# Designs tried in a protein design run: peptides against a protein of PDB entry 2YKT. Part 93

Target 1, 231 residues: chain A of PDB entry 2YKT
Amino acid sequence: SRSEEMHRLTENVYKTIMEQFNPSLRNFIAMGKNYEKALAGVTYAAKGYFDALVKMGELASESQGSKELGDVLFQMAEVHRQIQNQLEEMLKSFHNELLTQLEQKVELDSRYLSAALKKYQTEQRSKGDALDKCQAELKKLRKKSQGSKNPQKYSDKELQYIDAISNKQGELENYVSDGYKTALTEERRRFCFLVEKQCAVAKNSAAYHSKGKELLAQKLPLWQQACADPS

## One batch from the design tools (peptide; made by RFdiffusion4, then SolubleMPNN)

Design b2_p11_3_s4 (from b2_p11_3, 7 letters changed)
Fold by OpenDDE base, seed 4:
Structure b2_p11_3_s4 (fold): chain B 231 residues (1-231), chain A 11 residues (1-11)
Amino acid sequence: as target 1 above (231 residues)
Amino acid sequence: EFIDPESFAKF
């Protein structure tokens, strides 16, 4: 029946979220943590490189003929420091606004979805069983009427069962239909949540890239000219 | 609108 098919579809939506979406999201979070760790590693490695650059700048500053190049090297290291500060801010956002929040939600969601599905199934079954019972009673009544010497005795009761069946069928169909819409909404909310959290991270990433571009654009022409003049 | 804290919710 239409109601049975829609019921199946409704259950499948919940099952898809629990068995496909949530496990995939857990994997996504794990991959995100790995990515965060790698970026932190880059930051650490970069610190070592630019600390070494500072040392080269110190040596230049101590020389008689290359003092001005010492300042250039120090500026390069300082710009790096500022860029790294922006990266750290981005990483904080990545951790706090994406990974932590997703992890918290996905952990709680298993219980929520299980309860939601169970509630739906219980009520759907209750309505279905009530309908089946009325249908069965109508069949029994009709059999009695056919075997009776006075079939008219059962006519009013037959009409009552027919009306009850019609009402219960309508209630079941409406309930299942609403259940399906609710399930689809739950699925969509989860995808929207993911998209919105990714957007927040993207904004912070854009800020990091913009700051780096601005700082380098400002200083790079000066650094490129530093060796043009005779020592 | 009630939003369950244990679920994903946009609004």
Scores: peptide ipSAE 0.062, ipTM 0.777, DockQ to the pose 0.262
Fold by OpenDDE base, seed 2:
Structure b2_p11_3_s4 (fold): chain B 231 residues (1-231), chain A 11 residues (1-11)
Amino acid sequence: as target 1 above (231 residues)
Amino acid sequence: EFIDPESFAKF
């Protein structure tokens, strides 16, 4: 029946969230943590590299013929420092605004969804059972009427059961329909949340990339000319 | 409208 089909669809939505979405989200979080770790590793390694570059700049500054190149090397290291500061801020946001929040929600979601599904199933079954009972009673009444010498005695009751069945059928259909909409809303909400959090990360990432581009674009021409200048 | 904009916070 239409109601039964919609019921199955409703259950399938919840199952999809619990069995596909949430596990995938956990994996996404794990991959995010891996990505974060790698970027943190880059930051650490870069620090050592550019600290060493500063040392080279110091040596240049102490030289007789390359003193001005010391300043260039220092500038290179400084620009890197500024870029890394932006990266660190991005990483903090990535961790706090995306990973942590997703992790918190996904851990709670299994229980929530299980309860929601169970509640829906319980009520759906209750309404279904009530309908079945009413249908059974009508059938019983009709059998009695057919065997009776006075079938008219049961006419009013038959009408009442017919009306009750119609009403209960409608209620069941409405409930299942609403349940389906609710389930779809739950699914969409989760994707939307992910998108929203990813947007926040994207903004911070954009700021990092923009700052880096700006700083390098400003300085690189100067650095490229440094060796052409006399000492 | 199918999704309430306020629902984004309700994951």
Scores: peptide ipSAE 0.060, ipTM 0.736, DockQ to the pose 0.300
Fold by OpenDDE base, seed 5:
Structure b2_p11_3_s4 (fold): chain B 231 residues (1-231), chain A 11 residues (1-11)
Amino acid sequence: as target 1 above (231 residues)
Amino acid sequence: EFIDPESFAKF
């Protein structure tokens, strides 16, 4: 029946969220944490590299013929430090605005969805059972009427059961339909949340890239000519 | 809007 099909669809939406979406989201979070860790490693390695560059700048500053190149090397290290700081800010956002929030949601969601599904199933079954009961009673009444010498005695009651069945059928269909809409809304809400959090990360990533481009564009021409300038 | 604020807040 249409009601049975829609019921199956409703259950499948909840099952898909619980058995496919949420586990996949947990994996996504785990991969995000790995990525964060790797980028933190880059940050640490970069610090060592540019600290060593500063040391080279110090040596240049102490030289007789390369003093100005010391300042160039210091500037190079400083610009990259600023770029790295911007990356760290992006990583903080990545952690706090995406990973942490997703982790909090996904851990709570299993219980929520299980309860929601159980509630739906309980009520759906209750309505279904009530309908089945009325149908069974009508069938019983009709059999009794056929065996009676006075079938007219049961006519009013038969009409009452027919009306009750119609009403209960409609109620069940409406309930299942609403349940399906609710389930789809729950699914969409989760995807929307993910998209919104990714948008926030994207904005911060854009800021990182823009800042780096600006800083390098400003200084690189100066650095490129430094060796051509007289000492 | 497809998702109402209350529904959104439940996740």
Scores: peptide ipSAE 0.050, ipTM 0.734, DockQ to the pose 0.355; fails the geometry check
Fold by OpenDDE base, seed 1:
Structure b2_p11_3_s4 (fold): chain B 231 residues (1-231), chain A 11 residues (1-11)
Amino acid sequence: as target 1 above (231 residues)
Amino acid sequence: EFIDPESFAKF
Protein backbone atom coordinates (compact mmCIF):
# COMPACT_ATOMS: atom_id res chain seq x y z
CA SER B 1 0.00 0.00 0.00
CA ARG B 2 0.95 3.67 -0.26
CA SER B 3 1.37 3.96 3.50
CA GLU B 4 3.47 0.82 3.69
CA GLU B 5 5.78 2.04 0.96
CA MET B 6 6.22 5.42 2.58
CA HIS B 7 6.82 3.72 5.93
CA ARG B 8 9.64 1.68 4.41
CA LEU B 9 11.15 4.82 2.90
CA THR B 10 11.02 6.55 6.28
CA GLU B 11 12.76 3.69 8.05
CA ASN B 12 15.38 3.56 5.31
CA VAL B 13 16.26 7.23 5.83
CA TYR B 14 16.90 6.65 9.53
CA LYS B 15 18.86 3.49 8.79
CA THR B 16 20.99 5.31 6.21
CA ILE B 17 21.91 7.98 8.74
CA MET B 18 22.72 5.45 11.44
CA GLU B 19 24.49 2.86 9.31
CA GLN B 20 26.14 4.99 6.60
CA PHE B 21 26.36 8.66 7.55
CA ASN B 22 27.44 8.35 11.19
CA PRO B 23 30.17 5.75 10.58
CA SER B 24 31.45 7.81 7.65
CA LEU B 25 31.46 10.91 9.83
CA ARG B 26 33.48 9.10 12.48
CA ASN B 27 35.99 8.18 9.82
CA PHE B 28 36.04 11.78 8.60
CA ILE B 29 36.85 12.94 12.13
CA ALA B 30 39.65 10.38 12.39
CA MET B 31 41.12 11.54 9.09
CA GLY B 32 40.84 15.12 10.31
CA LYS B 33 42.83 14.29 13.43
CA ASN B 34 45.48 12.68 11.28
CA TYR B 35 45.60 15.76 9.06
CA GLU B 36 45.92 18.00 12.13
CA LYS B 37 48.83 15.93 13.40
CA ALA B 38 50.61 16.15 10.06
CA LEU B 39 50.21 19.93 9.93
CA ALA B 40 51.59 20.20 13.45
CA GLY B 41 54.52 18.17 12.24
CA VAL B 42 55.07 20.63 9.40
CA THR B 43 55.19 23.48 11.88
CA TYR B 44 57.79 21.70 13.97
CA ALA B 45 59.95 20.82 10.98
CA ALA B 46 59.71 24.38 9.66
CA LYS B 47 60.99 25.72 12.98
CA GLY B 48 64.15 23.67 12.63
CA TYR B 49 64.72 24.83 9.08
CA PHE B 50 64.33 28.52 9.80
CA ASP B 51 66.35 28.30 13.00
CA ALA B 52 69.13 27.02 10.78
CA LEU B 53 68.51 29.95 8.43
CA VAL B 54 68.96 32.33 11.37
CA LYS B 55 72.33 30.72 12.01
CA MET B 56 73.34 31.50 8.44
CA GLY B 57 72.21 35.08 9.00
CA GLU B 58 74.42 35.32 12.09
CA LEU B 59 77.43 34.22 10.05
CA ALA B 60 76.68 36.82 7.39
CA SER B 61 76.41 39.53 10.03
CA GLU B 62 79.84 38.57 11.35
CA SER B 63 81.41 38.72 7.88
CA GLN B 64 83.34 41.71 6.58
CA GLY B 65 81.54 42.05 3.26
CA SER B 66 78.08 40.47 3.70
CA LYS B 67 76.65 42.19 6.78
CA GLU B 68 73.53 43.50 5.03
CA LEU B 69 72.70 40.01 3.80
CA GLY B 70 72.55 38.92 7.41
CA ASP B 71 69.62 41.25 7.95
CA VAL B 72 67.89 39.86 4.87
CA LEU B 73 68.24 36.30 6.15
CA PHE B 74 66.88 37.34 9.55
CA GLN B 75 63.89 38.98 7.87
CA MET B 76 63.20 35.84 5.87
CA ALA B 77 63.18 33.76 9.02
CA GLU B 78 60.97 36.25 10.85
CA VAL B 79 58.39 36.40 8.06
CA HIS B 80 58.22 32.63 8.07
CA ARG B 81 57.73 32.63 11.83
CA GLN B 82 54.74 34.92 11.39
CA ILE B 83 53.28 32.69 8.70
CA GLN B 84 53.67 29.64 10.92
CA ASN B 85 51.96 31.46 13.77
CA GLN B 86 48.99 31.99 11.47
CA LEU B 87 49.01 28.29 10.65
CA GLU B 88 48.93 27.44 14.34
CA GLU B 89 45.93 29.69 14.82
CA MET B 90 44.18 27.98 11.94
CA LEU B 91 44.93 24.59 13.50
CA LYS B 92 43.40 25.66 16.80
CA SER B 93 40.24 26.64 14.99
CA PHE B 94 40.28 23.42 13.00
CA HIS B 95 40.44 21.44 16.21
CA ASN B 96 37.98 23.44 18.30
CA GLU B 97 35.41 24.45 15.70
CA LEU B 98 35.32 21.36 13.51
CA LEU B 99 36.77 18.20 15.05
CA THR B 100 35.62 18.61 18.64
CA GLN B 101 32.11 19.66 17.69
CA LEU B 102 31.66 16.89 15.15
CA GLU B 103 32.96 14.32 17.61
CA GLN B 104 30.49 15.44 20.25
CA LYS B 105 27.58 15.40 17.83
CA VAL B 106 28.26 12.02 16.26
CA GLU B 107 28.67 10.36 19.64
CA LEU B 108 25.30 11.59 20.90
CA ASP B 109 23.48 11.13 17.62
CA SER B 110 23.30 7.33 17.71
CA ARG B 111 21.16 7.40 20.83
CA TYR B 112 19.02 10.22 19.55
CA LEU B 113 18.29 8.56 16.23
CA SER B 114 17.55 5.21 17.82
CA ALA B 115 15.02 6.83 20.10
CA ALA B 116 13.46 8.84 17.28
CA LEU B 117 13.11 5.80 15.04
CA LYS B 118 11.69 3.71 17.87
CA LYS B 119 9.12 6.38 18.69
CA TYR B 120 8.05 6.60 15.06
CA GLN B 121 7.83 2.81 14.72
CA THR B 122 5.81 2.43 17.88
CA GLU B 123 3.24 5.00 16.87
CA GLN B 124 3.07 3.79 13.28
CA ARG B 125 2.47 0.24 14.47
CA SER B 126 -0.17 1.36 16.92
CA LYS B 127 -2.10 3.16 14.19
CA GLY B 128 -1.64 0.26 11.80
CA ASP B 129 -2.87 -2.27 14.34
CA ALA B 130 -5.93 -0.19 15.09
CA LEU B 131 -6.73 -0.02 11.39
CA ASP B 132 -6.23 -3.76 10.95
CA LYS B 133 -8.53 -4.44 13.87
CA CYS B 134 -11.32 -2.37 12.37
CA GLN B 135 -10.89 -4.07 9.02
CA ALA B 136 -11.02 -7.47 10.67
CA GLU B 137 -14.17 -6.58 12.60
CA LEU B 138 -15.86 -5.36 9.43
CA LYS B 139 -14.98 -8.61 7.71
CA LYS B 140 -16.44 -10.61 10.59
CA LEU B 141 -19.57 -8.51 10.56
CA ARG B 142 -20.06 -9.01 6.83
CA LYS B 143 -19.68 -12.77 7.21
CA LYS B 144 -22.26 -12.75 9.95
CA SER B 145 -24.61 -10.66 7.84
CA GLN B 146 -24.32 -13.03 4.89
CA GLY B 147 -25.35 -15.92 7.11
CA SER B 148 -28.26 -14.06 8.66
CA LYS B 149 -31.91 -14.15 7.68
CA ASN B 150 -32.07 -10.42 8.50
CA PRO B 151 -28.98 -8.68 7.04
CA GLN B 152 -30.44 -5.23 7.70
CA LYS B 153 -29.84 -5.79 11.39
CA TYR B 154 -26.11 -5.17 10.82
CA SER B 155 -26.30 -2.25 8.37
CA ASP B 156 -25.70 0.53 10.89
CA LYS B 157 -22.72 -1.22 12.43
CA GLU B 158 -21.25 -1.84 8.99
CA LEU B 159 -21.42 1.86 8.19
CA GLN B 160 -19.71 2.67 11.49
CA TYR B 161 -16.79 0.38 10.70
CA ILE B 162 -16.50 1.77 7.17
CA ASP B 163 -16.26 5.29 8.56
CA ALA B 164 -13.76 4.23 11.22
CA ILE B 165 -11.58 2.50 8.62
CA SER B 166 -11.62 5.57 6.40
CA ASN B 167 -10.63 7.84 9.27
CA LYS B 168 -7.90 5.53 10.54
CA GLN B 169 -6.51 5.05 7.05
CA GLY B 170 -6.28 8.79 6.56
CA GLU B 171 -4.66 9.27 9.95
CA LEU B 172 -2.08 6.59 9.25
CA GLU B 173 -1.22 8.04 5.85
CA ASN B 174 -0.81 11.52 7.29
CA TYR B 175 1.33 10.26 10.16
CA VAL B 176 3.65 8.31 7.88
CA SER B 177 3.88 11.24 5.47
CA ASP B 178 4.87 13.58 8.28
CA GLY B 179 7.32 10.98 9.52
CA TYR B 180 8.99 10.84 6.13
CA LYS B 181 9.32 14.63 5.96
CA THR B 182 10.81 14.62 9.46
CA ALA B 183 13.31 11.92 8.54
CA LEU B 184 14.45 13.80 5.44
CA THR B 185 14.87 16.93 7.52
CA GLU B 186 16.98 15.01 10.03
CA GLU B 187 19.22 13.80 7.22
CA ARG B 188 19.57 17.23 5.65
CA ARG B 189 20.39 19.06 8.86
CA ARG B 190 23.30 16.70 9.49
CA PHE B 191 24.80 17.39 6.09
CA CYS B 192 24.19 21.10 6.55
CA PHE B 193 25.97 21.02 9.91
CA LEU B 194 28.98 19.41 8.27
CA VAL B 195 28.97 21.96 5.45
CA GLU B 196 28.74 24.88 7.86
CA LYS B 197 31.62 23.64 9.99
CA GLN B 198 33.73 23.04 6.91
CA CYS B 199 32.95 26.57 5.72
CA ALA B 200 34.34 27.92 8.98
CA VAL B 201 37.53 25.95 8.40
CA ALA B 202 37.75 27.29 4.87
CA LYS B 203 37.47 30.87 6.11
CA ASN B 204 40.25 30.33 8.62
CA SER B 205 42.40 28.70 5.96
CA ALA B 206 41.82 31.63 3.63
CA ALA B 207 43.00 34.01 6.34
CA TYR B 208 46.19 32.00 6.76
CA HIS B 209 46.92 32.03 3.04
CA SER B 210 46.12 35.73 2.74
CA LYS B 211 48.48 36.67 5.57
CA GLY B 212 51.30 34.67 4.04
CA LYS B 213 50.75 36.21 0.63
CA GLU B 214 50.74 39.74 2.05
CA LEU B 215 53.91 39.32 4.09
CA LEU B 216 55.87 37.73 1.26
CA ALA B 217 54.63 40.21 -1.34
CA GLN B 218 55.84 43.06 0.84
CA LYS B 219 59.34 41.73 1.48
CA LEU B 220 60.26 39.61 -1.53
CA PRO B 221 61.19 42.53 -3.84
CA LEU B 222 63.58 43.84 -1.19
CA TRP B 223 65.20 40.46 -0.73
CA GLN B 224 65.56 39.94 -4.48
CA GLN B 225 67.47 43.22 -4.81
CA ALA B 226 69.82 42.57 -1.87
CA CYS B 227 72.64 41.10 -3.98
CA ALA B 228 72.39 43.60 -6.85
CA ASP B 229 73.94 46.57 -5.03
CA PRO B 230 77.26 46.00 -3.28
CA SER B 231 77.44 47.89 -0.02
CA GLU A 1 8.37 21.44 1.76
CA PHE A 2 10.36 18.76 3.57
CA ILE A 3 12.75 21.03 5.48
CA ASP A 4 11.90 22.65 8.80
CA PRO A 5 14.47 25.37 9.57
CA GLU A 6 13.91 24.94 13.30
CA SER A 7 15.06 21.36 13.13
CA PHE A 8 18.54 22.39 11.95
CA ALA A 9 19.37 23.85 15.34
CA LYS A 10 18.73 20.51 17.04
CA PHE A 11 21.88 18.92 15.63
Scores: peptide ipSAE 0.054, ipTM 0.713, DockQ to the pose 0.270

Design b2_p11_4_s1 (from b2_p11_4 with E3Q Y6W)
Fold by OpenDDE base, seed 4:
Formats: sequence, structure tokens, C-alpha cells
Structure b2_p11_4_s1 (fold): chain B 231 residues (1-231), chain A 11 residues (1-11)
Amino acid sequence: as target 1 above (231 residues)
Amino acid sequence: EPQNPWPELPE
């Protein structure tokens, strides 16, 4: 029946969220944590490199003929420090606004979805069973009427069952239809949240890249000319 | 009943 098919579709949406979306989201979070760790590793390695660059700048500053190049090397290290500060801010946002929130949501979602599905199934079954019972009673009544010497005795009761069946069928169809819409909305809510959080991360990432570009664009011409300028 | 952990869809 139409209601049975729609019921199946509704259950499949919930199952897809529980069995496909949530596990995939957990994996996504895990991959995000790995990515965060790698970026932190890059930051640490970069610190060592630019600390070593500062040491080279110190040596230049101590020289008789290359003092001004020491300042250039220090500026290069300082620009790096500023870029790294922006990266750290981006990483904080990545962790706090994306990973932590997704982890909290997915952890709570198992209990929620189980309860929601159970509630839907219980009510759907209740309505279905009531309909089936009414249909069965009508069939029994019709059999009695066919075997009776006075079929007219059962006519009013037959009409009552027919009306009851019609009403229960309509209620079941509406309930299942609403259930399906609700399930699809639940699925969309999850994807929408993911998209919105990814947008926030993207904005923070853009800020990091822009700051780096601006700082380097400002200083690079000066650094490129430093060797040509006499001390 | 457990609360829905996900926010509602934007209007």
C-alpha cells in the first residue's frame, strides 16, 4: 500500500542517518583531528626554521660588512611570527567551532535518533494495528451477514466499520506522510549544520591567507633590494 | 525525551 511504502521510506531515512551519516561524520571528525595535528606540526617545524634564521641575522648584525642584512633577516622572522599567529587563530576556530561542536552533536545524536525512530514506529504500528483490527471485524461481520436469514440486521454496523476504516486509513496516511517529511528534515538539518560550520572555517582560513599575502607583499620588495644597497 | 542536538533549519 501507499502508506506501507512511505513507512518503509521513512524508516530508511532514519537508518541512513544512523548507519551511514553518523559513522561517516565520526570519521570526518577523526580526519579533521589528524589535519589539525599536522598543521600544528608544521607550525612547530616552522618555528625551528625561523629561529635558526634569527641566528643567522644575529651573525650578520655582528659582521662589519653585512649589518643591514641582519635587520632584513629579523624582519623576515617577524613576518613569519605574525603569519603563524594568524594560523593559530585559524586552528583554534577549526577546533572549537567545527570539530568540538560536531563531536558533541554526533555523540548525542545516537540517543536522540533511536528515541525518535522508536516513537514513530510505535505510533505507526498502533495506527496500523487499529486499522487492521477494524478491517478484520468488517470481514467477520460480512461473513455473518451472508450466512444470516436477516442480513439487514448488520447493515448499520457495517456502515460504521466502513466509516471507521476510512478515517483510520486517512489518519495513518497523514501520520506516515508527516513522518517522512520530518525524517527528511532531520537529515537536511545535519548536512546544513556541516555546511554552515565549514563556511565559518573557510572564512577564518581566508583571513589567514589574506594576512600572510598582505604582510609579504609589503616587505618582499624591500628584502629583494637589500643586497644591492650599500651598507 | 532526548533533545534534538541539531539546530533548526534557517528560514
Scores: peptide ipSAE 0.442, ipTM 0.916, DockQ to the pose 0.864
Fold by OpenDDE base, seed 5:
Structure b2_p11_4_s1 (fold): chain B 231 residues (1-231), chain A 11 residues (1-11)
Amino acid sequence: as target 1 above (231 residues)
Amino acid sequence: EPQNPWPELPE
């Protein structure tokens, strides 16, 4: 029946969220943590490199013929420091606003979905059983009427059961239909949240790249001319 | 009844 088909579709949506979406989201979080760790590693390695560059700048500053190049090397290291600070800010947001929130939600979601599905199933079954009971009673009444010398005695009761069945059928169909819409909305809520959080990550990433580009664009021409313009 | 951990859809 239409109601049975829609019921199956509804259950399948919940099943897909529980068995496909949530495990995939857990994996996504794990991959995010790995990415964060790798970027932290890059940060550490970069610090060592630019600290060494500062040392080269100190040597230039101590020289008789290359003093001004010391300042250039220090500026290069300082720009790196500013870029790195922006990266660290981005990583902090990535961890606190994306990974932590997703982790909390996915851990709670199993309990929620189980309860929601159970509630739906219980009510769906209750309505279905009530419908089946009315149909069975009508069938019994019809058998009794066929064996009676006065079948007209049962006509009003038969009409009442027919009406009850029609009403219960409609109620069941509406309930299952609403259940399906609710399930689809639940699925969409999860994807929408992911999209919104990824937008935040994208904005933070854009800010990091923009800051780096601006700082380097400002200083790079000066650095490129430093050797040609000895003091 | 457990609370839905996900926010409602935007209007």
Scores: peptide ipSAE 0.440, ipTM 0.915, DockQ to the pose 0.885
Fold by OpenDDE base, seed 1:
Structure b2_p11_4_s1 (fold): chain B 231 residues (1-231), chain A 11 residues (1-11)
Amino acid sequence: as target 1 above (231 residues)
Amino acid sequence: EPQNPWPELPE
């Protein structure tokens, strides 16, 4: 029946969220943590590299003919420090605004979805059983009427069951239809949250890249000319 | 009943 088909569709939506979306989201979070760790590793390695660059700048500053180049090397290291600070801020946001929130939500979602599905199933079954009962009673009544010498005796009761069946059928169809819409909304809420949080990450990343671009664009021409302009 | 952990859809 139409209601049975729509009921199956509704249950399948909940099943997909529980069995596909949530496990995939847990994996996404795990991959995010791995990515965060790798970026932290980059930051650490970069510090070592630019600390070594500062040492080269110190040597230039101690030289007789390359003192001004020492300042250039120090500036390069300082710009790097500023860029890395921006990266660290981005990473904090990535952790606190995306990973932590997703982890909390996915952990709670199993209990919520189980309860929501159970509630839907219980009510759907209740309405279905009530409909089936009315249909069964009508069938019994019709059998009794066919065996009776006075079928007209049962006519009013037959009409009552027909009306009850019609009403219960309509109620069941509406309930299942609403249930399906609700399930689809639940699915969309989860994807929408992911999209919105990923947009926030993208904005933070854009800010990091913009800052780096600006700092380097300002200083790079000066650094490129440094060797041509002996002091 | 457990609370829905996900926010409502934007209007």
Scores: peptide ipSAE 0.436, ipTM 0.915, DockQ to the pose 0.883
Fold by OpenDDE base, seed 3:
Structure b2_p11_4_s1 (fold): chain B 231 residues (1-231), chain A 11 residues (1-11)
Amino acid sequence: as target 1 above (231 residues)
Amino acid sequence: EPQNPWPELPE
């Protein structure tokens, strides 16, 4: 029946969230943590490299013929430090605003979804059972009427059951339909949250990249000319 | 009953 099909669809939405979305989201969070760790490793390694570059700048500054190149090397290291600070800020946001929030939500979602599905199933079954009962009673009444010498005695009661069945069928269909819409909304809420949080990450990433691009674009022409202009 | 951990959809 239409109501049975829609009921199956509704349950499948909840099942998909519980068995596909939430496990996939947990994996996404885990991959995010791995990515964060790798970027932290890059930050540490970069610090060592540019500290060594500063040392080269110090040696140039102490030289007789390359003093101005010392300043260039210091500027290169400083620009990198500023870029790295932006990366660290982005990583902090990535951790606190995306990973932590997703982790908290997905942890709580199992209990919520189980309760929501159970509530829906209980009410759906209750309405279905009430309908089945009325249908069974009508069938019994009709059998009794067919064997009676006075069938007219049962006519009013038969009409009452027919009306009750019609009403209960309509209520069941409406309830299941609303349940399906609710389930789809639940699924959309989860994807929407993920999209919104990824937009925030993208904005932070764009800020990091733009800052780096601007700093390098400003200084690179100066650095490229440094060797051609001996002091 | 447990609370929905996800925010409502934007208007």
Scores: peptide ipSAE 0.441, ipTM 0.915, DockQ to the pose 0.909

Design b2_p11_4_s2 (from b2_p11_4 with Y6W)
Fold by OpenDDE base, seed 4:
Structure b2_p11_4_s2 (fold): chain B 231 residues (1-231), chain A 11 residues (1-11)
Amino acid sequence: as target 1 above (231 residues)
Amino acid sequence: EPENPWPELPE
């Protein structure tokens, strides 16, 4: 029946969220944590490199003929420090606004979805069973009427069952239809949240890249000319 | 009943 098919579709949406979306989201979070760790590793390695660059700048500053190049090397290290500060801010946002929130949501979602599905199933079954019972009673009544010497005795009761069946069928169809819409909305809510959080991360990432570009664009021409200028 | 952990869809 139409209601049975729609019921199946509704259950499949919930199952897809529980069995496909949530596990995939957990994996996504895990991959995000790995990515965060790698970026933190890059930051640490970069610190060592630019600390070593500062040491080279110190040596230049101590020289008789290359003192001004020491300042250039220090500026290069300082620009790096500023870029790294922006990266740290981006990583903080990535962790706090994306990973932590997703982890909290997915952890709570198992209990929520189980309860929501159970509630839907219980009510759907209740309505279905009531309909089936009414249909069965009508069939029994019709059999009695066919075997009776006075079929007219059962006519009013037959009409009552027919009306009851019609009403219960309509209620079941509406309930299942609403259930399906609700399930699809639940699925969309999850994807929408993911998209919105990814947008926030993207904005923070853009800020990091822009700051780096601006700082380097400002200083690079000066650094490129440094060797040509007399000491 | 457990609360829905996900926010509602934007209007």
Scores: peptide ipSAE 0.439, ipTM 0.915, DockQ to the pose 0.889
Fold by OpenDDE base, seed 5:
Structure b2_p11_4_s2 (fold): chain B 231 residues (1-231), chain A 11 residues (1-11)
Amino acid sequence: as target 1 above (231 residues)
Amino acid sequence: EPENPWPELPE
């Protein structure tokens, strides 16, 4: 029946969220943590490199013929420091606003979905059983009427059961239809949240790249001319 | 009933 098909579709949506979406989201979080760790590693390695560059700048500053180049090397290291600070800010946001929130939600979601599905199933079954009972009673009444010398005695009761069946069928169909819409909305809520959080990540990433570009664009021409313009 | 951990859809 239409109601049975829609019921199956509804259950399949919940099943897909529980068995496909949530495990995939857990994996996504794990991959995010790996990415964060790798970027932290890059940060540490970069610090060592630019600290060494500062040392080269100190040597230039101590020289008789290359003093001004010491300042250039220090500026290069300082720009790196500013870029790195922006990266660290981005990583902090990535961790606190994306990974932590997703982790909390996915851990709670199993309990929520189980309860929601159970509630739906219980009510769906209750309505279905009530319909089946009315149909069975109508069938019993019809058998009794066929064996009676006065079948007209049962006509009003038969009409009442027919009406009851029609009403219960309609209620069941509406309930299952609403259930399906609800399930689809639940699925969409999860994807929408992911999209919104990824937008935040994208904005933070854009800010990091923009800051780096601006700082380097400002200083790079000066650095490129430093050797040609000895003091 | 446990609370839905996910926010409602935007209007």
Scores: peptide ipSAE 0.439, ipTM 0.914, DockQ to the pose 0.881
Fold by OpenDDE base, seed 1:
Structure b2_p11_4_s2 (fold): chain B 231 residues (1-231), chain A 11 residues (1-11)
Amino acid sequence: as target 1 above (231 residues)
Amino acid sequence: EPENPWPELPE
């Protein structure tokens, strides 16, 4: 029946969220943590590299003919420090605004979805059983009427069951239809949250890249000319 | 009943 088909569709939506979306989201979070760790590793390695660059700048500053180049090397290291600070801020946001929130939500979602599905199933079954009962009673009544010498005796009761069946059928169809819409909304809420949080990450990343670009664009021409302009 | 952990859709 139409209601049975729509009921199956509704249950399948909940099943997909529980069995596909949530496990995939847990994996996404795990991959995010791995990515965060790798970026932290980059930051650490970069520090070592630019600390070594500072040492080269110190040597230039101690030289007789390359003192001004020492300042250039120090500036390069300082710009790097500023860029890395921006990266660290981005990473904090990535952790606190995306990973932590997703982890909390996905952990709670199993309990919520189980309860929501159970509630839907219980009510759907209740309405279905009530409909089936009315249909069964009508069938019994019709059998009794067919075997009776006075079928007209049962006519009013037959009409009552027909009306009850019609009403219960309509109620069941509406309930299942609403249930399906609700389930689809639940699915969309989860994807929408992911999209919105990922947009926030993208904005933070854009800010990091913009800052780096600005700092380097300002200083790079000066650094490129340093060797041509002996002091 | 447990609360829905996900926010409502934007209007």
Scores: peptide ipSAE 0.432, ipTM 0.913, DockQ to the pose 0.907
Fold by OpenDDE base, seed 3:
Structure b2_p11_4_s2 (fold): chain B 231 residues (1-231), chain A 11 residues (1-11)
Amino acid sequence: as target 1 above (231 residues)
Amino acid sequence: EPENPWPELPE
């Protein structure tokens, strides 16, 4: 029946969230943590490299013929430090605003979804059972009427059951329909949250990249000319 | 009843 099909669809939405979305989201969070760790490793390694570059700048500054190149090397290291600070800020946001929030939500969602699905199933079954009962009673009444010498005695009661069945059928269909819409909304809420948080990450990433691009674009022409202009 | 951990959809 239409109501049975829609009921199956509703349950499948909840099942998909519980068995597909939430486990996938947990994996996404885990991959995010791995990515964060790798970027932290890059930050540490970069610090060592540019500290060594500063040392080369110090040696140039102590030289007789390359003093001005010392300043260039220091500037290169300083620009990198500024870029790295932006990366660290982005990583902090990535951790606190995305990973932590998703982790908290997905952890709580199992209990919520189980309760929501159970509530829906209980009410759906209750309405279905009430309908089945009325249908069974009508069938019994009709059998009794067919065997009676006075069928007219049962006519009013038969009409009452027919009306009750019609009403209960309509209520069940409406309830299941609303349940399906609710389930789809639940699914959309989760994807929407993920999209919104990823937009925030993208904005932070754009800020990091733009800052780096601006700093390098400003200084690179100066650095490229440094060797051609001996002191 | 447990609270929905996800925010409502934007208008």
Scores: peptide ipSAE 0.437, ipTM 0.914, DockQ to the pose 0.907

